# Designs tried in a protein design run: peptides against a protein of PDB entry 7QUU. Part 11

Target 1, 43 residues: chain A of PDB entry 7QUU
Amino acid sequence: DAVEPSVEKEYKKIISFRDTVFEGKHQQFLVPNNVRLKFLRDR

## One batch from the design tools (peptide; aimed at target 1 E10 V21 D42 R43)

Design b2_p16_7_s3 (made by RFdiffusion4, then SolubleMPNN; from b2_p16_7, 7 letters changed)
Fold by OpenDDE base, seed 2:
Order: C-alpha cells, then structure tokens, then sequence
Structure b2_p16_7_s3 (fold): chain B 43 residues (1-43), chain A 16 residues (1-16)
C-alpha cells in the first residue's frame, strides 16, 4: 500500500521547492507527479 | 520541461 503523502507533506515539498528556486539554488526538487497546483488555488 | 517549471514558479509566486 503506497501511503499517499499527506496533503501537508506535499505542501511542505512545494514550499521548499519554491524557496530553493527563488533563492537561486538550482536544487532539483522531485515535485511528486500527484501534486496538482490546482489544490493550492482552491484555498 | 522548462515551460512547466516557469508556470509552476508563477503560480507559487502568487502564493507569497
């Protein structure tokens, strides 16, 4: 059973990716393919 | 891939 990462854990990865890209740190964050940015707009 | 990254960053900038 792949425990789907909690929505909070996915959100924390998105924020960490944002901060790294805006800091000019080209760290390749593996954004999970299931992270729909649509979920961030519906809040 | 780069265009998808750009769109993703634009959407994340609106979340600041």
Amino acid sequence: as target 1 above (43 residues)
Amino acid sequence: IEELRKKFLEELELLK
Scores: peptide ipSAE 0.027, ipTM 0.461, DockQ to the pose 0.052
OpenDDE base, seeds 1, 3, 4, 5: peptide ipSAE 0.025, 0.024, 0.024, 0.025; ipTM 0.458, 0.439, 0.435, 0.457

Design b2_p16_7_s4 (made by RFdiffusion4, then SolubleMPNN; from b2_p16_7, 8 letters changed)
Fold by OpenDDE base, seed 4:
Structure b2_p16_7_s4 (fold): chain B 43 residues (1-43), chain A 16 residues (1-16)
Amino acid sequence: as target 1 above (43 residues)
Amino acid sequence: IEELRKKELELLELLK
């Protein structure tokens, strides 16, 4: 089942925002995959 | 339940 193109675009924006925020804070937060998925589910 | 697992795996791949 394809993720709706609207939902995929929102996830890509959240990922890009996360990467920008974490790259800007120097590379040291190993965000566990479960916490990453929770962050996407809670939005 | 299986569709939710597929979406969770797809999200994990987008997060790599």
Scores: peptide ipSAE 0.024, ipTM 0.398, DockQ to the pose 0.072
OpenDDE base, seeds 1, 2, 3, 5: peptide ipSAE 0.023, 0.022, 0.023, 0.023; ipTM 0.389, 0.398, 0.387, 0.406; seed 1 fails the geometry check

Design b2_p16_8 (made by RFdiffusion4)
Pose (drawn by RFdiffusion4):
Structure b2_p16_8 (pose): chain A 43 residues (1-43), chain P 16 residues (1-16)
Amino acid sequence: as target 1 above (43 residues)
Amino acid sequence: DKEYFEELIEYLKEEK
C-alpha cells in the first residue's frame, strides 16, 4: 500500500483539515504548543 | 497516510 489510488483523495481531505489545525482555528479542535510540534515534526 | 491521520484525530480527542 505504498502509494495507493487513495493518496490524492486522502491528501485533499487531510491537508485541508490539518492546515486548519496548523492555524489552530479548527472549530472542533483548539491546538496548543505540544500539539503544534507534534503535527509539524512528525509529518 | 490514513492510519497516521486517524492517530492524529485520536491524539486531538485526548488533548481536548

Design b2_p16_8_s1 (made by RFdiffusion4, then SolubleMPNN; from b2_p16_8, 10 letters changed)
Fold by OpenDDE base, seed 4:
Structure b2_p16_8_s1 (fold): chain B 43 residues (1-43), chain A 16 residues (1-16)
Amino acid sequence: as target 1 above (43 residues)
Amino acid sequence: LRKKFEEELLYLEKVK
């Protein structure tokens, strides 16, 4: 099944967020409010 | 892509 372009964009943001948090183990990156995983609330 | 995302979610859930 082809992932919709909207959903693909969200998946890429979360993968990028982990990479940023993992690389940033020395910087408390405030999770940008735009990366706040709204989909973790709808399950 | 979806599998990588599910693996990422499982990691983020373990780090909380």
Scores: peptide ipSAE 0.048, ipTM 0.548, DockQ to the pose 0.059
OpenDDE base, seeds 1, 2, 3, 5: peptide ipSAE 0.028, 0.041, 0.043, 0.043; ipTM 0.483, 0.524, 0.523, 0.531

Design b2_p16_8_s2 (made by RFdiffusion4, then SolubleMPNN; from b2_p16_8, 9 letters changed)
Fold by OpenDDE base, seed 2:
Structure b2_p16_8_s2 (fold): chain B 43 residues (1-43), chain A 16 residues (1-16)
Amino acid sequence: as target 1 above (43 residues)
Amino acid sequence: LRKKFEEELLYLKKVK
């Protein structure tokens, strides 16, 4: 089953967010205020 | 990709 391109983009953002937190790289992920990750809504 | 993401989320839950 191919992962939907929207879901793939969310996964890449979270992987990159972790790498940023661990590397101490304060890359402000400019998450546009409208991009709530869908998996954060189901909690 | 999904497996890597699930592993990443599991790690983020252990560090909190």
Scores: peptide ipSAE 0.054, ipTM 0.555, DockQ to the pose 0.047
OpenDDE base, seeds 1, 3, 4, 5: peptide ipSAE 0.044, 0.045, 0.053, 0.046; ipTM 0.516, 0.513, 0.561, 0.513

Design b2_p16_8_s3 (made by RFdiffusion4, then SolubleMPNN; from b2_p16_8, 7 letters changed)
Fold by OpenDDE base, seed 2:
Structure b2_p16_8_s3 (fold): chain B 43 residues (1-43), chain A 16 residues (1-16)
Amino acid sequence: as target 1 above (43 residues)
Amino acid sequence: LREKFEEELEYLKKVK
């Protein structure tokens, strides 16, 4: 099943955020203020 | 849904 390219982009952001938090690297993920991760609403 | 998400996150970590 091909993962939707929208969903893959969201996962890459989550991984990058996690890596940043764990590595203590303050890479300011400029998450554009409009990228509400849609998966946080389906809980 | 959660398991598929965790599997895909693990896949994306191996490809990066």
Scores: peptide ipSAE 0.040, ipTM 0.509, DockQ to the pose 0.047
OpenDDE base, seeds 1, 3, 4, 5: peptide ipSAE 0.024, 0.022, 0.024, 0.023; ipTM 0.423, 0.400, 0.417, 0.404; seeds 1, 3 fail the geometry check

Design b2_p16_8_s4 (made by RFdiffusion4, then SolubleMPNN; from b2_p16_8, 9 letters changed)
Fold by OpenDDE base, seed 5:
Structure b2_p16_8_s4 (fold): chain B 43 residues (1-43), chain A 16 residues (1-16)
Amino acid sequence: as target 1 above (43 residues)
Amino acid sequence: LRKKFEEELEYLEKVK
């Protein structure tokens, strides 16, 4: 099943966001829980 | 791609 380019773009954004949140747990700048919850609600 | 996305959503839900 070919994933539509629009849906592929959304999946890539959520994968990149998880990677940013994971990296942010190992960085001086923690991604705040409210920013994570907002991203998950806006998608 | 879909399977990776589902695994990533499950991770984000556990990390709430």
Scores: peptide ipSAE 0.038, ipTM 0.520, DockQ to the pose 0.063
OpenDDE base, seeds 1, 2, 3, 4: peptide ipSAE 0.036, 0.036, 0.037, 0.035; ipTM 0.497, 0.507, 0.517, 0.506

## One batch from the design tools (peptide; aimed at target 1 K38)

Design b2_p17_1 (made by RFdiffusion4)
Pose (drawn by RFdiffusion4):
Structure b2_p17_1 (pose): chain A 43 residues (1-43), chain P 17 residues (1-17)
Amino acid sequence: as target 1 above (43 residues)
Amino acid sequence: EEFLEEEKELVEEYLEE
């Protein structure tokens, strides 16, 4: 499963979701310091 | 939808940490 057909579909939904959290204005999730670093460092 | 659910669960785990 190293690079599936799913990849771009996954990216579009996930990148947009993650990018909103990267602004931290996500309606469902307000993200503080530790969460900021977790997102950025891991991925 | 499943991809977004799995991604939401990851955010919840980060918030718990």

Design b2_p17_1_s1 (made by RFdiffusion4, then SolubleMPNN; from b2_p17_1, 10 letters changed)
Fold by OpenDDE base, seed 1:
Structure b2_p17_1_s1 (fold): chain B 43 residues (1-43), chain A 17 residues (1-17)
Amino acid sequence: as target 1 above (43 residues)
Amino acid sequence: DEVLEKFEKEVLEWLKE
């Protein structure tokens, strides 16, 4: 099944967040392809 | 989704002040 364009966009944002906000220190995070930034925004 | 829950938990632990 093709990943929904919305899911791919959110995934790319979370990778960018991991690499930028964590300064690459947390590359061990397995980012699921279905992840959403909602949990970070709701904090 | 156990993988998603684990990821969210790990991120929140690192963001914890």
Scores: peptide ipSAE 0.081, ipTM 0.501, DockQ to the pose 0.061
OpenDDE base, seeds 2, 3, 4, 5: peptide ipSAE 0.059, 0.052, 0.059, 0.053; ipTM 0.518, 0.532, 0.536, 0.483

Design b2_p17_1_s2 (made by RFdiffusion4, then SolubleMPNN; from b2_p17_1, 12 letters changed)
Fold by OpenDDE base, seed 5:
Formats: sequence, C-alpha cells, structure tokens
Structure b2_p17_1_s2 (fold): chain B 43 residues (1-43), chain A 17 residues (1-17)
Amino acid sequence: as target 1 above (43 residues)
Amino acid sequence: DEVLKKFEEELLKWLKE
C-alpha cells in the first residue's frame, strides 16, 4: 500500500516532534517553527 | 490518514499532561 507522499511527510514531522519532546530538547509548549505540525498550526 | 489522525490525537493528549 503506497502511503501518499503528503501523509508520509506529516508523519515524519510528528515523529520528529515526538522524539524532540521526549528527549527533553524542547518544552511541550515550545513547538519549533521547522517542526510545526499542521494540526498544531490550525489551533 | 486515519493512522496519522490517531497518532496526532494521542500526541495531543500527552502534550496536555
């Protein structure tokens, strides 16, 4: 099943964000602009 | 899309704790 390139790109951003937050590199409230997820921007 | 949405929802729950 070919994952749509748009979905794969958003998934990679979510994983990167998760890993960054879990590693304690960023506060949960500080979403870096380069890792800003679409679902966090629309809030 | 559904798997991504579920992951977004779980990530958002965790970020609220």
Scores: peptide ipSAE 0.064, ipTM 0.514, DockQ to the pose 0.054
OpenDDE base, seeds 1, 2, 3, 4: peptide ipSAE 0.062, 0.055, 0.049, 0.052; ipTM 0.526, 0.494, 0.513, 0.491

Design b2_p17_1_s3 (made by RFdiffusion4, then SolubleMPNN; from b2_p17_1, 10 letters changed)
Fold by OpenDDE base, seed 5:
Structure b2_p17_1_s3 (fold): chain B 43 residues (1-43), chain A 17 residues (1-17)
Amino acid sequence: as target 1 above (43 residues)
Amino acid sequence: DEVLKKEEERLLEWLKE
């Protein structure tokens, strides 16, 4: 079954956030809290 | 930031489903 394009787009955003901001591949202090919160709300 | 911590916890829950 093909995953709906909207669901796939949301999933890719969440994985990108985890890898770059949350999992510490990019240090959390380099990403302002307002940008992190916007990313999580605009998914 | 308590709001940020709550949203990060929610993200981790969603990634386990």
Scores: peptide ipSAE 0.036, ipTM 0.448, DockQ to the pose 0.040
OpenDDE base, seeds 1, 2, 3, 4: peptide ipSAE 0.034, 0.032, 0.034, 0.034; ipTM 0.442, 0.421, 0.452, 0.425; seed 2 fails the geometry check

Design b2_p17_1_s4 (made by RFdiffusion4, then SolubleMPNN; from b2_p17_1, 9 letters changed)
Fold by OpenDDE base, seed 2:
Structure b2_p17_1_s4 (fold): chain B 43 residues (1-43), chain A 17 residues (1-17)
Amino acid sequence: as target 1 above (43 residues)
Amino acid sequence: DEVLKKEEEEVKKWLEE
C-alpha cells in the first residue's frame, strides 16, 4: 500500500526536526502543530 | 517524555520499511 506522499512528507519533516533537535541544532523546523499526525493518536 | 520516544521509534521503523 503506497503511503500517501503527503503523509510521507510530514514524517520526513518530523524526523528532520528530531535529528536537528537531537544534534543540538535549534533549527526550528516548524512542523506545523497541525502536522502532529492525528494518525498516531488513532492507533 | 516516554510518549514522544515511543512515537519517534514507531516513525523511525516506518521510514526504514
Scores: peptide ipSAE 0.030, ipTM 0.456, DockQ to the pose 0.040
OpenDDE base, seeds 1, 3, 4, 5: peptide ipSAE 0.027, 0.025, 0.030, 0.030; ipTM 0.442, 0.434, 0.458, 0.462

Design b2_p17_2 (made by RFdiffusion4)
Pose (drawn by RFdiffusion4):
Structure b2_p17_2 (pose): chain A 43 residues (1-43), chain P 17 residues (1-17)
Amino acid sequence: as target 1 above (43 residues)
Amino acid sequence: SEEELFEEEIEYLKEEK
């Protein structure tokens, strides 16, 4: 499963979701310091 | 996979919330 057909479809849904959280204005999730670093360092 | 990693991120956000 290293690179499936799913990849771009996963990216568009996930990238947008993650990018909103990267701004931290996500309606469902307000993100503080530790979460900021977790998102950026891991991925 | 990308999906599994995303689900883990959602679970982590729910714990932090």

Design b2_p17_2_s1 (made by RFdiffusion4, then SolubleMPNN; from b2_p17_2, 8 letters changed)
Fold by OpenDDE base, seed 3:
Structure b2_p17_2_s1 (fold): chain B 43 residues (1-43), chain A 17 residues (1-17)
Amino acid sequence: as target 1 above (43 residues)
Amino acid sequence: SLREKFEEELLYLEKVK
């Protein structure tokens, strides 16, 4: 199934968050903590 | 897929938090 554009945007934010926090790729993608926690809870 | 890549990233984030 095609990923909805809104969901795709949130996936890209979390991937960018990982890169920022753990790989030193400090592109300031402020992934709000509530968005991160939502995806971790829904898994 | 993009979803699979995202799920892999979530599994990584869960291990390191």
Scores: peptide ipSAE 0.058, ipTM 0.565, DockQ to the pose 0.064
OpenDDE base, seeds 1, 2, 4, 5: peptide ipSAE 0.034, 0.030, 0.045, 0.054; ipTM 0.501, 0.497, 0.545, 0.565

Design b2_p17_2_s2 (made by RFdiffusion4, then SolubleMPNN; from b2_p17_2, 9 letters changed)
Fold by OpenDDE base, seed 5:
Structure b2_p17_2_s2 (fold): chain B 43 residues (1-43), chain A 17 residues (1-17)
Amino acid sequence: as target 1 above (43 residues)
Amino acid sequence: SLRKEFEEELLYLEKVK
């Protein structure tokens, strides 16, 4: 199943956010408030 | 798949919260 490039970018951001939280590297991922995870709403 | 990795990560984050 081909993941749309937009959805792939959102997944990569969240994986990166996890990695930074676990590494104690508080890089402020500016998750734009408007990046409502559309894929979490479609469930 | 990237989706499965992401879903596993969300499930892990929910358990650690």
Scores: peptide ipSAE 0.068, ipTM 0.587, DockQ to the pose 0.052
OpenDDE base, seeds 1, 2, 3, 4: peptide ipSAE 0.059, 0.033, 0.026, 0.029; ipTM 0.559, 0.532, 0.451, 0.468

Design b2_p17_2_s3 (made by RFdiffusion4, then SolubleMPNN; from b2_p17_2, 8 letters changed)
Fold by OpenDDE base, seed 2:
Structure b2_p17_2_s3 (fold): chain B 43 residues (1-43), chain A 17 residues (1-17)
Amino acid sequence: as target 1 above (43 residues)
Amino acid sequence: SLREEFEEELLYLEKVK
């Protein structure tokens, strides 16, 4: 099944955030209450 | 917490990049 556009948008945000964190630019972050995290492991 | 779940997902993404 095609990735829903909403899930793809969320994935891109998470990747961007990951890169920033792993570059040491962020020590703390706010997690939006509506993020769908499980899809990252299921794909 | 949702934060802990998010941190776990970031660690997963680190392994698969």
Scores: peptide ipSAE 0.039, ipTM 0.486, DockQ to the pose 0.056
OpenDDE base, seeds 1, 3, 4, 5: peptide ipSAE 0.028, 0.032, 0.030, 0.034; ipTM 0.459, 0.477, 0.467, 0.478

Design b2_p17_2_s4 (made by RFdiffusion4, then SolubleMPNN; from b2_p17_2, 8 letters changed)
Fold by OpenDDE base, seed 3:
Structure b2_p17_2_s4 (fold): chain B 43 residues (1-43), chain A 17 residues (1-17)
Amino acid sequence: as target 1 above (43 residues)
Amino acid sequence: SLREKFEEELKYLEKVK
């Protein structure tokens, strides 16, 4: 099943965020509210 | 799948919080 392009975009953002956190050695990245993924706001 | 990779990454993020 092809993941919708919008969902794929959100998945890629989470993967990139994880990589940033990992590379930053668990430095607290204050993710600004405007950078929060839409699906995290619906939870 | 891309979904499975995403779910693994989310599980990692929950451990880092």
Scores: peptide ipSAE 0.075, ipTM 0.627, DockQ to the pose 0.059
OpenDDE base, seeds 1, 2, 4, 5: peptide ipSAE 0.068, 0.035, 0.060, 0.059; ipTM 0.610, 0.544, 0.600, 0.597

Design b2_p17_3_s1 (made by RFdiffusion4, then SolubleMPNN; its pose is not in this set)
Fold by OpenDDE base, seed 1:
Order: sequence, then structure tokens, then C-alpha cells
Structure b2_p17_3_s1 (fold): chain B 43 residues (1-43), chain A 17 residues (1-17)
Amino acid sequence: as target 1 above (43 residues)
Amino acid sequence: EKAEKKLKELEEELRKL
């Protein structure tokens, strides 16, 4: 299945986020309330 | 700073799904 270039771009962002959070040595960044994942609150 | 930018980008992409 050819992954659409849009979906591949989104996936690369997710992976880059994951790697940044995990490489950051378990630093629970207090995600500021303005950056706190609103999508996790609205579900 | 880089992590906050990437978090905001991830949040924006996950709202489009």
C-alpha cells in the first residue's frame, strides 16, 4: 500500500516527537496548560 | 523549546485525524 505523502509527513512528526520526549531522559516537562494536549481533554 | 514546538505540531496533526 502506497502511504500517501500527507500521512507519511504526519507519521514522521509523531516519530520525531516520540524520539524528542524519550531521548529527553524521562523529563516530565510540565506541558504548559496552553500546550497541554486539548485533544486528550476533548475525548 | 524544541519539545514544546513538536508537542504543538503533534496536537495539531492529531486534531485532523
Scores: peptide ipSAE 0.066, ipTM 0.583, DockQ to the pose 0.104
OpenDDE base, seeds 2, 3, 4, 5: peptide ipSAE 0.047, 0.055, 0.047, 0.044; ipTM 0.585, 0.608, 0.585, 0.580

Design b2_p17_3_s2 (made by RFdiffusion4, then SolubleMPNN; its pose is not in this set)
Fold by OpenDDE base, seed 3:
Structure b2_p17_3_s2 (fold): chain B 43 residues (1-43), chain A 17 residues (1-17)
Amino acid sequence: as target 1 above (43 residues)
Amino acid sequence: DKAEKKLKELEQELKKL
């Protein structure tokens, strides 16, 4: 089944939005390993 | 925000269907 080029373009935008939201959520929890290791060394 | 921009783009396309 060939997905129409219009529908494929819309799906690519939905995927790009999902990935942008996911990256934004991940960046809030990505404590750089060097910062985490600093807190472990200062105890 | 990049996510908010992408949401607004998607909402504008859904209004054209």
Scores: peptide ipSAE 0.045, ipTM 0.581, DockQ to the pose 0.037
OpenDDE base, seeds 1, 2, 4, 5: peptide ipSAE 0.043, 0.020, 0.038, 0.043; ipTM 0.566, 0.422, 0.541, 0.559

Design b2_p17_3_s4 (made by RFdiffusion4, then SolubleMPNN; its pose is not in this set)
Fold by OpenDDE base, seed 1:
Structure b2_p17_3_s4 (fold): chain B 43 residues (1-43), chain A 17 residues (1-17)
Amino acid sequence: as target 1 above (43 residues)
Amino acid sequence: DKAEKKLEELEKELEEL
């Protein structure tokens, strides 16, 4: 079944939003390499 | 936030459906 071009546009935006939120959450939980390197030096 | 801007874009499109 060919998805209508309008519905395909909506799905692409939902996917883009999901990926943006997921990347943002990962960046918040990923200790930046500079902070990780500081933590390893302070040990 | 980039996520908030994308949410606002999706909310506007859902109002047009």
Scores: peptide ipSAE 0.037, ipTM 0.554, DockQ to the pose 0.037
OpenDDE base, seeds 2, 3, 4, 5: peptide ipSAE 0.019, 0.033, 0.031, 0.034; ipTM 0.406, 0.539, 0.398, 0.532

Design b2_p17_4 (made by RFdiffusion4)
Pose (drawn by RFdiffusion4):
Structure b2_p17_4 (pose): chain A 43 residues (1-43), chain P 17 residues (1-17)
Amino acid sequence: as target 1 above (43 residues)
Amino acid sequence: ELEITEEDKELLEEHEE
């Protein structure tokens, strides 16, 4: 499963979700310091 | 817990800018 047909569909859904959390204004999730680093360092 | 390096602090500062 190294690169499936799923990749771009996964990306559009996940990148937009993550990018909102990267601003930290996510309606469902307010993200503090530790979560900021976790998102940025890992991915 | 997250282990923080100097590189991580720089990355956070860049992201905040």

Design b2_p17_4_s1 (made by RFdiffusion4, then SolubleMPNN; from b2_p17_4, 6 letters changed)
Fold by OpenDDE base, seed 4:
Structure b2_p17_4_s1 (fold): chain B 43 residues (1-43), chain A 17 residues (1-17)
Amino acid sequence: as target 1 above (43 residues)
Amino acid sequence: KIEITEEDLKLLEEHLK
């Protein structure tokens, strides 16, 4: 099943946060509380 | 606040390819 576009947008923010941290840019991203990472483990 | 594990980040990366 395709990931809903709204959920994909929030995932892209998480990846951008990771990349920012690993690049040492020290940017903080607010991850919305509605992000449901658990379904990735259930697939 | 959501806690994201390294495993969650890896799974996200695989699904966003």
Scores: peptide ipSAE 0.048, ipTM 0.481, DockQ to the pose 0.236
OpenDDE base, seeds 1, 2, 3, 5: peptide ipSAE 0.031, 0.025, 0.028, 0.020; ipTM 0.489, 0.477, 0.447, 0.379

Design b2_p17_4_s2 (made by RFdiffusion4, then SolubleMPNN; from b2_p17_4, 6 letters changed)
Fold by OpenDDE base, seed 2:
Structure b2_p17_4_s2 (fold): chain B 43 residues (1-43), chain A 17 residues (1-17)
Amino acid sequence: as target 1 above (43 residues)
Amino acid sequence: EIVITEEDLKLLEEHLK
């Protein structure tokens, strides 16, 4: 399924946050339900 | 809100390529 541009933008922010703020050491992040991909819903 | 794991972030990186 194609990711909506708004959702893609929010995920890029999450990845950047992991890489720049936590140096990849954080294992978990809180995100809004509106950016939840299908594969995350099924978990 | 939902919790995204490091595993989920790796899947997102692959999906955003």
Scores: peptide ipSAE 0.050, ipTM 0.445, DockQ to the pose 0.081
OpenDDE base, seeds 1, 3, 4, 5: peptide ipSAE 0.034, 0.039, 0.033, 0.033; ipTM 0.465, 0.477, 0.450, 0.450

Design b2_p17_4_s3 (made by RFdiffusion4, then SolubleMPNN; from b2_p17_4, 6 letters changed)
Fold by OpenDDE base, seed 2:
Structure b2_p17_4_s3 (fold): chain B 43 residues (1-43), chain A 17 residues (1-17)
Amino acid sequence: as target 1 above (43 residues)
Amino acid sequence: EIEITEEDLKLLEEWKK
């Protein structure tokens, strides 16, 4: 199945958030329930 | 939408490895 454009957009946001966190920042970050890091749990 | 939890942050740490 093709990754939905909405899911791809949210992955980019998650990567941006990750990079911010790994720079020593902790910021609030919201994701849709259907996207919520399931791809990391199911790896 | 939901906030990314501390558990999700741990998953991100493991994903970076």
Scores: peptide ipSAE 0.055, ipTM 0.470, DockQ to the pose 0.215
OpenDDE base, seeds 1, 3, 4, 5: peptide ipSAE 0.046, 0.047, 0.045, 0.048; ipTM 0.466, 0.456, 0.450, 0.473; seed 5 fails the geometry check

Design b2_p17_4_s4 (made by RFdiffusion4, then SolubleMPNN; from b2_p17_4, 5 letters changed)
Fold by OpenDDE base, seed 1:
Structure b2_p17_4_s4 (fold): chain B 43 residues (1-43), chain A 17 residues (1-17)
Amino acid sequence: as target 1 above (43 residues)
Amino acid sequence: EIEITEEDLELLKKHLE
């Protein structure tokens, strides 16, 4: 399944945040309800 | 809201590659 363009855009923001701002072990993000990080772990 | 770890960020990177 292709990732929806809106969802891919939010992932790119998270990666940008990692590279510039991410500090410590945990951060909180507002993401669409259809996005679940567990889906990436199961692949 | 979703809590994201460094591991989750690396998984996101891999998924976009």
Scores: peptide ipSAE 0.078, ipTM 0.537, DockQ to the pose 0.270
OpenDDE base, seeds 2, 3, 4, 5: peptide ipSAE 0.072, 0.060, 0.063, 0.050; ipTM 0.540, 0.493, 0.511, 0.449

Design b2_p17_5 (made by RFdiffusion4)
Pose (drawn by RFdiffusion4):
Structure b2_p17_5 (pose): chain A 43 residues (1-43), chain P 17 residues (1-17)
Amino acid sequence: as target 1 above (43 residues)
Amino acid sequence: DEALEEEKEEVEEWLEE
């Protein structure tokens, strides 16, 4: 499963969701310091 | 959709930490 057909579909849904959290204004999730670093360093 | 839900679970777990 190294690069499936799913990849771009996954990216569009996940990138937009992650990008909102990267602003930390996500309606469902307010993200502090530790979470900020977790997102950025891992991915 | 399942991958997005798994991503939301990871965010919930990180918020609990």

Design b2_p17_5_s2 (made by RFdiffusion4, then SolubleMPNN; from b2_p17_5, 5 letters changed)
Fold by OpenDDE base, seed 3:
Structure b2_p17_5_s2 (fold): chain B 43 residues (1-43), chain A 17 residues (1-17)
Amino acid sequence: as target 1 above (43 residues)
Amino acid sequence: DEKLEEFKKELEEWLKE
């Protein structure tokens, strides 16, 4: 199934955010609110 | 610090293939 271009763009943002957090880089990325990221919503 | 480690674990679990 071809992933819709919108969903792929959102997924790429989440990966970029993850990588930044794991690398200890304190850059903030906009992550879609619909993902299971409780700590982003509760911040 | 503790919340950041929990957040990293949540991200890792969510992105687990």
Scores: peptide ipSAE 0.039, ipTM 0.489, DockQ to the pose 0.040
OpenDDE base, seeds 1, 2, 4, 5: peptide ipSAE 0.036, 0.039, 0.039, 0.051; ipTM 0.504, 0.509, 0.512, 0.516; seed 5 fails the geometry check

Design b2_p17_5_s3 (made by RFdiffusion4, then SolubleMPNN; from b2_p17_5, 6 letters changed)
Fold by OpenDDE base, seed 5:
Structure b2_p17_5_s3 (fold): chain B 43 residues (1-43), chain A 17 residues (1-17)
Amino acid sequence: as target 1 above (43 residues)
Amino acid sequence: DKKLEEEKEKIRKWLEE
């Protein structure tokens, strides 16, 4: 089944955020809770 | 989408640790 372009776009945003959080943990960068909650609510 | 929800759940765990 071809993944719908909408679902693929959402998946790419989840992966991009994952990688940002992972890099942020390695860099000791704190992702703000408001950004975390916005991302998880809108996706 | 199951894969999307699995990745969201991994991110939740990473944000709670």
Scores: peptide ipSAE 0.077, ipTM 0.596, DockQ to the pose 0.091
OpenDDE base, seeds 1, 2, 3, 4: peptide ipSAE 0.050, 0.073, 0.072, 0.074; ipTM 0.599, 0.598, 0.589, 0.592

Design b2_p17_5_s4 (made by RFdiffusion4, then SolubleMPNN; from b2_p17_5, 8 letters changed)
Fold by OpenDDE base, seed 2:
Structure b2_p17_5_s4 (fold): chain B 43 residues (1-43), chain A 17 residues (1-17)
Amino acid sequence: as target 1 above (43 residues)
Amino acid sequence: DEKLKKEEEELKKLLEE
């Protein structure tokens, strides 16, 4: 299993959150909303 | 990395409103 680099994992979280907020896209398959919100608050 | 950091800062602002 290719471990995606930390930067690509971070990018996918940000993009999936943006799509939920700005475009109403539910990319919850890639990153759940609770994980997205935690990720942004913990920084 | 700088583009990611900007987008994180914009999304944080939107979460505090």
Scores: peptide ipSAE 0.032, ipTM 0.449, DockQ to the pose 0.081
OpenDDE base, seeds 1, 3, 4, 5: peptide ipSAE 0.027, 0.031, 0.024, 0.023; ipTM 0.480, 0.502, 0.433, 0.382; seed 1 fails the geometry check

Design b2_p17_6 (made by RFdiffusion4)
Pose (drawn by RFdiffusion4):
Order: C-alpha cells, then structure tokens, then sequence
Structure b2_p17_6 (pose): chain A 43 residues (1-43), chain P 17 residues (1-17)
C-alpha cells in the first residue's frame, strides 16, 4: 500500500483539514503549542 | 471550539478517510 489510488483523495481531505488546524482556527479543534509541534515535526 | 489533543485529531482523520 505504498502509494495507493487513495493518495490524492486522502490528501485533499486530510490537507485541507490539517491546514485549518495549522492555523489553529479549526471549528472542532483548538490547537495549542504541543499539538502544533506534533503536526509539523511528524508530517 | 474545545482544546484538542493530537490523538483526538487523528481519530477525526480516520473518520474522514
């Protein structure tokens, strides 16, 4: 499963969701310091 | 919005997939 057909579909949904959290204005999730670093460093 | 942990956000990513 190294690169499936799923990849771009996953990316569009996941990137937009992650990018909103990157701003930290996510309606469902307010993200502090530790979460900021977790997102950026891992991915 | 409520303060969220990273694991809670991963659960939402699994729902989106």
Amino acid sequence: as target 1 above (43 residues)
Amino acid sequence: AKVATFEEILEKEEELL

Design b2_p17_6_s1 (made by RFdiffusion4, then SolubleMPNN; from b2_p17_6, 5 letters changed)
Fold by OpenDDE base, seed 4:
Parts: sequence; C-alpha cells; structure tokens
Structure b2_p17_6_s1 (fold): chain B 43 residues (1-43), chain A 17 residues (1-17)
Amino acid sequence: as target 1 above (43 residues)
Amino acid sequence: APVATYEEILEEEKKLL
C-alpha cells in the first residue's frame, strides 16, 4: 500500500528530530514538556 | 524533568497519525 504523502511527511519529521536531537535510537534525552508538545504539534 | 527515548516520542507521534 502506498503510504499517504501526509504520513510520509510526518515520518520524515520524526527521523529529522531523531538525527538532530538524538545520536541514536536508544538515547535518552531530557525533553521539557513544552518542547515535546511543540514537536508533536508542529507536524 | 521528563526524560524520553526516541521510541517513546515515536509512539506518541504514531498515536496522532
């Protein structure tokens, strides 16, 4: 099934966030609630 | 302050898709 372009865009944002904020998938990061909620809303 | 992993953030994003 072709992933909808909207869903692909959101996955690309998640990957970009990983690459800029996390050095790896299993890295723990101190995410303040306001920053986390901004990321989740700025989709 | 809350500590999150990549997986925890990814799971919350997937709930919003």
Scores: peptide ipSAE 0.047, ipTM 0.509, DockQ to the pose 0.190
OpenDDE base, seeds 1, 2, 3, 5: peptide ipSAE 0.029, 0.026, 0.046, 0.046; ipTM 0.389, 0.459, 0.555, 0.562; seed 2 fails the geometry check

